# Peptides against a protein of PDB entry 8YR4, part 252

Target 1, 309 residues: chain A of PDB entry 8YR4
Amino acid sequence: PRGSPALQLVVLICLGLMGLERALNVLVPIFYRNIVNLLTEKAPWNSLAWTVTSYVFLKFLQGGGTGSTGFVSNLRTFLWIRVQQFTSRRVELLIFSHLHELSLRWHLGRRTGEVLRIADRGTSSVTGLLSYLVFNVIPTLADIIIGIIYFSMFFNAWFGLIVFLCMSLYLTLTIVVTEWRTKFRRAMNTQENATRARAVDSLLNFETVKYYNAESYEVERYREAIIKYQGLEWKSSASLVLLNQTQNLVIGLGLLAGSLLCAYFVTEQKLQVGDYVLFGTYIIQLYMPLNWFGTYYRMIQTNFIDMEN

## One batch from the design tools (peptide; made by RFdiffusion4, then SolubleMPNN)

Design b2_p29_2_s3 (from b2_p29_2, 18 letters changed)
Fold by OpenDDE base, seed 1:
Structure b2_p29_2_s3 (fold): chain B 309 residues (1-309), chain A 29 residues (1-29)
Amino acid sequence: as target 1 above (309 residues)
Amino acid sequence: MELQREIIEQAKEFIENFLKEFLTPRPSL
């Protein structure tokens, strides 16, 4: 942000916290591995208790339960509120200034409440997209690259290849299936708007419908429009389940291949029991941000389709 | 990288086209 050194410092602190989150994503599985190895070796209680306490502290900083945000992520989100508000206000003022530069003919042809609603949706979509790119897309790609490097260096090139193939296939299928779903969602929204417009038109023309005793005909036309809408809604919802299941299958196959390979290397005494647990925990940690990717890409596409209409 | 650039460029081009379509007076039919 040009013009506010305080907000520039907050952005730099947020970038530093993002770097710390990437370090925690590697350290937490390593400490969990070390606990499993210390338990297997029957290590002294003092060493085990220190490693468990350190793991729990790192896990508090990271978070990473289903819906649990870590302390570092919460602190980053809290600091980012001021940057988001500055960005939102700047986009709103740019849109508002541009609306005042438009011709009187443009303003006379449009309802002021519709123009404001489109401006607010536009601002929310731009700020949402920016926040998503900065906090979900870039960090997830960084974690994948760090994971490929880590597994290639500390395990074997085969583990790095499994993670690379799994994550590349996951990202490619997520994009392709999401673009395919957009067609069903556009068709659903178009049919929803047409069904609503028909209901509004029938109610505005109530006197004409009553004069011709056409109430039963209008109800049946509305029923047919609802059935057609529900058929498109089902395709949209079923395509979401298919996306989620495809994502789960790709992660499941990657987890299976890597876990079998890790178990084999443990039987050959080339890896420790804790390394098996590290691989499983790290793959699950990569899956959590990627699952949010499909949900947020859907939210972005919703906001885009709702702005195209 | 290209596909994220293309999504960012499509999002920019969509924002620019949305801004252009929002900002271009649609000819009143």
Scores: peptide ipSAE 0.006, ipTM 0.330, DockQ to the pose 0.042
Fold by OpenDDE base, seed 2:
Structure b2_p29_2_s3 (fold): chain B 309 residues (1-309), chain A 29 residues (1-29)
Amino acid sequence: as target 1 above (309 residues)
Amino acid sequence: MELQREIIEQAKEFIENFLKEFLTPRPSL
């Protein structure tokens, strides 16, 4: 933000906190590995207690439970509220200014409440997209790259290759299946609007329907429209299940291949038991943001399609 | 449709300008 040095400083702090989150994503599995190795070696209690305390502290900073965002992520989110409010207000004022530059004929052809609803949706969509790109997409790609480098350097090139192939296939299939799903969603939304329009037209013409005793005919036409809608809704919902199952299969196969290879190298005494635990923990940590990636890519497409209406 | 295209184009331009403003630290002279 060119006009406020305070907000620029807040953004720099948020970027620093994002870098710290990436460091924590590597350190937490390493400390968990070290605990498993110290337990296996029957190490002195003082060394174990220090490593466990350090791990719990790092895990508090990272978070990564289904209900607990980490302290660093919460602090980043808290600091970002001011940047988000500034960005939202700037987008809203730009849209509002542009609406005032539009012709009187454009305003007379539209309801003011529809225009405001489009403006609010536009502002929310832009701000949501930016927040998602900065806080989920870029960090997730960074964690994947860091993971590939880490496994290639500290384990074997085969582990880096498994992670690379798994994540590349996951991302590619997520994009391709989501683009395929968008066709079913557009068809569903078009049929929903047509079904709603038919119901509204039938109710607005209520007197005419009564005059011709056509109530049973209008109910049957509405039933046919609902059945057609439900057929498209089913395709949209089934395509989501297919996406989730495809993602689960790719991660499951990657986890299987890497876990078997890690177990084999532990039996050959080339890796420690803690390295097996590190691999499994790190792959699960990479999966969690990627699962959100499919949801938000869907949310993006939703917001764009719901703007088209 | 036109307003949505303009909002999408403004959103893209805003994202690109935001990315340019944050990924290219202009040295504050």
Scores: peptide ipSAE 0.015, ipTM 0.429, DockQ to the pose 0.023
Fold by OpenDDE base, seed 4:
Structure b2_p29_2_s3 (fold): chain B 309 residues (1-309), chain A 29 residues (1-29)
Amino acid sequence: as target 1 above (309 residues)
Amino acid sequence: MELQREIIEQAKEFIENFLKEFLTPRPSL
């Protein structure tokens, strides 16, 4: 934000809070490991109680692993409202200024309400994309990298490799299957618009339809359009279920491979029982942001497809 | 869940506002 030192400070605080969220994502599984180890070792109550209290406090700061429900995330989101409002207003004013610079011929060819709707969609899309990149994409990639480094250094290179392969395969399949499904979504949206247009045209021509007693014909034609839409909707929805199932399978296989390897190293006394719990907890924490990635990538693609029309 | 709810609520509110704009008959001047 150029021109407001207060908003620059808020951005710096938000970046600091994002760094704290990354630290919490590593610390929470470590403290949970330590609790399991202390319980296994039958450690004194005072040490256990302190570690449990510290874990619960860190878990309150982190929240439910979804990145959206923790105290630190909520504080970041609250502080970011002012930055988002400043960014939105700046984009809106830039679009509005640009609209005033456009030729009279461009304005005469478009309805003022359509122009405003394009401006509002443009503002929402740009601000949404920026917020998504900063708060979901970059942090998720950072957590994956931190995870690979952590498991490679503190467990074994094999754990880092499993996480790397699992996350790389997950991201690759998410992109490939999402690009594949975009064809079905475009076809569905085109047929939805065509079905809506037929309904509007039939209702606008109500007097003509009634004069010719063509109500049954228009209803049947609308039914055919709905059936065609539902056939495309089914393909779109089925392709989404296939994406979700593919993602779940990749994470399940990664969790299986890593859990079996961790269990083996625990039996060999190279790792503690708490390290098995740490691995499972940390992989689940990495999965939660990635599930949001598929939802937002779809929202971004929708906003781009809806801007192309 | 809340951000999905907020996106779903914003999408619902956009759909409801769009449906309200579409279902409110513009008075024919």
Scores: peptide ipSAE 0.000, ipTM 0.318, DockQ to the pose 0.017
Fold by OpenDDE base, seed 3:
Structure b2_p29_2_s3 (fold): chain B 309 residues (1-309), chain A 29 residues (1-29)
Amino acid sequence: as target 1 above (309 residues)
Amino acid sequence: MELQREIIEQAKEFIENFLKEFLTPRPSL
C-alpha cells in the first residue's frame, strides 16, 4: 500500500513469516527423521530428549500441517487483518466511485439493494481471492518446488521425479476435474434458483391458487422441480466425490512409489530408517494444503458463478 | 452481468497490481 509505511512493514513481516513457514515445513520432517535415527541407534537420552523437545517446539510453530493452526500462521493472520481491512476498504470505495460514474439510465433500470449486494459480494470475493492466492496458492507451489529440490539433492533424482510427477498430475487433474464439475454446479445453482422462484411465486399467488383449488397442481409442480434439482445436486456431489477420490488415488500412488523406493534404498544401506519416515511425513505435509487448494479453487469458482446469477 | 465482469476485471487488475507492488522487491536505496 503506497500511502502507509506501517502497512508496508506489516506486509514485509507477513512475507518473512511465510518464508519461516516454508523453512518449518522442511525442518519438521528432518527433526522427525533425526528422532527415528537416534531411537534406532539407541542414542543417549540427553541427545534424544533435546531433539524431541526441538521437534515439538518446531511443530508448535508450524502447527498440525494445516497452514492455519500454527503459531507462525496465527501471528501472520493476525498481522494481515489490517492489510485486509485496508484492501477491502480500497476495493469497496473503487466499486462505489464507479457506481456513481454510471449513467442515471443504468441506475433507474436496477434495484439499489441488488446493486449494493453485488458490490459487497464483489469486495468480499476480491479480498478472499487475494488472501487465498497470497497465503495458500503461492506458498503451496513454493513448498512443492522446495520439496522437489530437497529430494533431488539429498535423496536421489528418482525421488524428485516421483514428487514432480505426483504433484503435477495432482494439480492438472484438480484443475481439469474442477472445470468439468463447474458445469454441474452452474446447472444445480440455476435449478435451485428456479425451484425457489416457483415456491415464492406459488406462495405470493396463494389467494389465486386457493380460488382455483390448484394446491395439488402447485405441490406436484414443486415436487417435479425438487426432483430435477436433486438430480443435478447428485451429479454435483458425485463429481466432488470423484475429485476427492482421484486426488487421494494420485497421492496414494505417489506415496506408494516413493515409500517402496525408500524401503529399497534402506535395505541397500543407501538411506537410513529415518529417511523413509521423512519421505512419508513430507508427502503428507504437501498433500494437506493441496487438498485445501481444490476446495478453495471450487469456492472461488462458485463465488464467481453465484455472482453471474 | 456487465457489473460483475467489470468487478472481476478490476479484481484481477487489483490482484496483479498488488502482486507486482508487494512481490517485486524494491531495491533498498
Scores: peptide ipSAE 0.016, ipTM 0.421, DockQ to the pose 0.023

Design b2_p29_2_s4 (from b2_p29_2, 17 letters changed)
Fold by OpenDDE base, seed 4:
Structure b2_p29_2_s4 (fold): chain B 309 residues (1-309), chain A 29 residues (1-29)
Amino acid sequence: as target 1 above (309 residues)
Amino acid sequence: SELQKEIIEKALEFIENFLKEFLTPRPSL
């Protein structure tokens, strides 16, 4: 916004807080590693107490990681309210100005309430997509890249390769299975609308149905529509379970391969016991935002399809 | 609808321009 240096500063602070969240996602597992190593070495209480206190403080700042309500995430969300309000208001004013520039013929052909509802849906959809891209997608991709770099530099290139292959396979399968599922969801939504339309039509024609004593016929016809809907709903729901199981298997295999390799290097005294705990903790932190990625890719795809219509 | 597409395209362009304006640090004078 050309006119508010205060809002520009708030955006810069929010970007700085996002960078701090990425640093915390690496530091929290490192401090947890250090606690396990200090406990294993029977280190002096003063060193252990300082490391535990530092870990708990960092964990308070981080919270549960990406998608959880940590102190830094809450502070970012709080500061972002003013930026979101500015963005929403600016988009709403641009849409409203554009609606006033449209021809009288265009306005006479449409209901004003429908136009406003389309504008509100457009504004909400776009603002939602932006917030989603900026606060979930980009940070998750950044955490994956940071993870690959970290494990490649501080462990062995094999750990970086396992994380890379696991995350690449996870993302690819999530996209492919989500695109496959979209067919079942479209069919379900079409049948839901058809079932609802049939119920509304039957109820609007209630007098005619009564005149012909056709109540049993309309009820059976509605039952058949429900059974057809439930058959499509089952396919949609079963395909979601298949997606979730596929995702869990990929993460489970990556965790197994990396954990076995880490355990092997600990037995060879190339890594410490804490490094095993670090690897497991960091992989779980990477998995947490990725679990939402399928819902998120579907939201992008739905909004893109709703933009094409 | 074609209007919904145009509204969303303009809103995406606005967002892209907004992001460019905020993510590009103005050179400090």
Scores: peptide ipSAE 0.017, ipTM 0.467, DockQ to the pose 0.021; fails the geometry check
Fold by OpenDDE base, seed 1:
Structure b2_p29_2_s4 (fold): chain B 309 residues (1-309), chain A 29 residues (1-29)
Amino acid sequence: as target 1 above (309 residues)
Amino acid sequence: SELQKEIIEKALEFIENFLKEFLTPRPSL
């Protein structure tokens, strides 16, 4: 950020912490491999205890349980709060200044509360998009590239090819299925707004509805609108389950192909038992942030659709 | 509306300019 050397230093520290997270994503599986190899070799307790203690410390720094953030990720998130607040305030002030530059004719046609709601949605969407791109998309793509390079160099070109094909298919299907799903969400939101408008119009015209004894007719029209909405909501929710299951199948096939190839090379004495465990743990570590990719791409598209409306 | 598109385009241009400013730190001479 121009004009604050303190915030520039915080951004550089956050980028350094992101680099450390990438190193931890490779080191944690390596230390877990080493524990399995030391257990298989019946190594002395002192060597095993130091390797386990080092693994647990690296795992505390990394985190990577479902819903658990590591110390490095928490420290990065904490330091980034000030940068996010600066960016949010800068976007909000740019939107607000642009609103004041707009013609009087534009302001006379709109309610002030609607204009403020559009500005707040715009600021939240931009800040959410930026945070998602910087903290989830770019790091996940980096971890995939690092994984392809690591497995190609230290195992065999076939392992790098399996990871490349699995992750390329995963990303392609995630984009294609999410674009397909956006049509169902737009239809759902349009029907929700139409159902709300009918309910508001019926309640504003309550005296007319009561004069014609049309309460039962308006309730039945509202019921039909709800049933139509629920049919579109079901398609939206079912398309999400289909996305998640398709993603799980692609990762499952990649894990199966790579695990069978690892097991074969362990039987051929080309790899150790720990290398089988390393491959499985690394693929599962790649899957965790990728599972969130579909959720956040959905959040991005919701925020874009909510700004298009 | 045309304005929502203009706000989105300016917001995207701001993100792109912000990312360019962060990815290409001009050395402070």
Scores: peptide ipSAE 0.009, ipTM 0.424, DockQ to the pose 0.023
Fold by OpenDDE base, seed 2:
Structure b2_p29_2_s4 (fold): chain B 309 residues (1-309), chain A 29 residues (1-29)
Amino acid sequence: as target 1 above (309 residues)
Amino acid sequence: SELQKEIIEKALEFIENFLKEFLTPRPSL
């Protein structure tokens, strides 16, 4: 924001905190590995207690993963409130200025309450999209890249390849299946709007329906519209279950292949028991945000569709 | 509507300009 050096500093601090979150995502599994190795070696209590205390402190800073916010993420979110408010206000003022530039003919054809609802949807969609891209999508992609590099450098190149193939397949299938699902969701939303419009029109014309004793006919037409809606809703919901199951299978196969390879290298004394635990912990930690990636991609698409309508 | 397309285009341009302003630190002259 060119007009406020204070907001620019807050953004730089938020970017620094995002970098710290990436470092914590690598350090937490490493400290957990070290605890398992120290326990296996029957190390002195003082070394073990220090490593456990350090791990718990790092875990407090990181948080519990997707849906559980750590101290660093909470501090970032708190500082970002002022930037979000500035961005929202700027978008609202741009939309409002543009509405005043529109022709009198455009304003006479629309209700003021509909215009304001379009402006509010536009503002929320833009600010939401920006927040999802900056705080969820980009960090998740960065964590995947960091994970591939880490496993390729500190483990055998085969581990980096397994993670790369599993993540690439997961992302590709998530996009392809989500684009396929968008057709069913659009059809469902169109039929929902048509069913709602029919119910509103029937209730607004209540006197006419009563005059012709057409209540049974209007109820039957509404029932047919509901059945048609539920058929589309079922396709939308079933396609979501199929997406989630496909994602779960890719995760399961990747975890199986990597865990078997890790266990084999532990039996050959090339890796320690803690390295097996690190691999499992790190993979699960990468997959937790990815489960939400399909939801974020869908929210992005919905925000674009809701802006088109 | 043309308005929604213009709002989307202005919003995308705002996001792109925002991202460009953050990804390309212009040296403060």
Scores: peptide ipSAE 0.009, ipTM 0.425, DockQ to the pose 0.023
Fold by OpenDDE base, seed 5:
Parts: sequence; C-alpha cells; structure tokens
Structure b2_p29_2_s4 (fold): chain B 309 residues (1-309), chain A 29 residues (1-29)
Amino acid sequence: as target 1 above (309 residues)
Amino acid sequence: SELQKEIIEKALEFIENFLKEFLTPRPSL
C-alpha cells in the first residue's frame, strides 16, 4: 500500500510472523523427538522437564499447525484485518468505478440489485483469493520445500525423495481431479438456477395457476426439476468424496513407505525411536494445510462459477 | 458474461501485481 507507511510496516510484521510460523513447524517436531529420545535413554528429570516445558511453550505459539488458532497465527490474523479492509475497499472502489464507466444500455438491461450482487461477489472472491494465496498456498509450498530440505539433510536423501514424490503426486492429482469436478459443479449450478427460476415464475404467476387449477401440474414439474438437480448434485458430491479419498490414499501410501523405511533404519541403529515419531508428526502437519488447499480451491471455483451465472 | 471475465482478469492481474509488489523487494531508491 504505497500511501500508508503504517500498513507497509504491518505487512512486514505479518511476513516476519509467517517466517516464525515456518520455524515453529520445524522446531515443534524436533523438540517432540528430543522428548521421546530422553524418555528412551532414561535421562535426568531436570533435563526432561525443561525440554517438555519448552515444547509446550513452542506448541502454544504454533497451535495445531498451519490453519490452526495458535498464538502467532492469531496475532498475524489480527494485524492483517487492517490490510484486508484496505484491499477490500480498493477492489470494491475499482469494481464500482468500472461499473460507472459501462454504457447506459448495459445498465438499462440489468436490475440494480443484480449489478450490486455481482460487485459484492467480485469483491469477496478477490479478497478471499488473495488471503488464501498469501496465508495458505504460499506457506504450504514453503513448508513442503523446507520439509524436503530438512529430511534430505538430517535423515537421508531417500526420505526427501519420498516426500517430494508424495507431495508432487498429491498436488497434481488435486489439480486434475478438481478441473474434472468443475464440469459437474457448473452443470449442478446451472440446473439449480433453472429450478429456482421455474419456482419463482410459478409463484409470480400464482393467479394464473389458480385460475387454471394447475397447482398439481406445477408441483410435478418442480419435482422433476428437483430430481434432475439431485442427480447432478450427487455427481458433484461423489466427485468430492473421490477427490478426498484419492488424497487420503496418496498420503497413506507416502506415510506407509516413509514409516517402513524409518522403522528399518531404527532397527539398523542408524536412526533413533524419536526420529520415527518426528517423521510421522511432520507428514501429518503437511497433510492438514493440503486438505484445506482442496477446500479453498473449491471455494474459489465456486465463487467464479457463481459469478458466471 | 464478457464483463465478468474482464472483472476476473483485472482482479487476477491486480492480485498478481499486488503479489509482485510485495514479493519483489523494491530496490531501495
């Protein structure tokens, strides 16, 4: 924001807090590993108690991981409210200015309430997309890269390769299946709008329907439209379950391969029991924001499809 | 409509320019 040095400072603080979240995502599993190793070695109570206290403090700062309500994430979200309001207002004013530049013929052919609804959907979609890209997509990609580097340096190149292949396959399948699902979502939304329009037209013509005693006919026509809608809704919902199950299968296979390899290296005394726990914990932490990725990408696509109508 | 596509394209361009403006370190001039 070129006009407000205060908002620029807030953005820099938010970027610093995002960097701190990335550091916490690595440190929390490391401290958890150290607790497991100290328990296995029967270490002195004072060393164990200090490490546990430090872990709990770091876990309070992190929360549940990316997309959780940890202290650092809450502080970032609080500071970002002013930046979001500035961005939203700027997008809203740009859309409103562009609507005023449009021809009188374009405005006369549309209801003012429809134009305002398009503007509000546009503003919410853009602001939502920006917040999603900055706070979910970029951080998740950073956590994946940091994870690949960390496992390649501190475990073995094979662990970095498993994480790379698993995450690359997960992202590729998420994109491909989501693009395939968009066809079913568009068909569903088109049939929903047609079903709603038919119900509105029947209710607006209520006097004519009563005059011809055609209520049973209009109800049956509405029932047929609902059945057709539900057939498309089922395809959309079933395609979502298929996406989630495909994602779960890819993560499950990656977790299986990496956990077996880690267990093997623990039996060979090359890794400690804590390293097995670290690997499992870190993979689960990577999975949580990726599951949200599919949800927000759906929300973005829904907002764009709902704008096309 | 063509307008919705144009609003979406301008919005994406705004997001891209915003991300570039924040992710590219401005040379301190």
Scores: peptide ipSAE 0.012, ipTM 0.430, DockQ to the pose 0.024

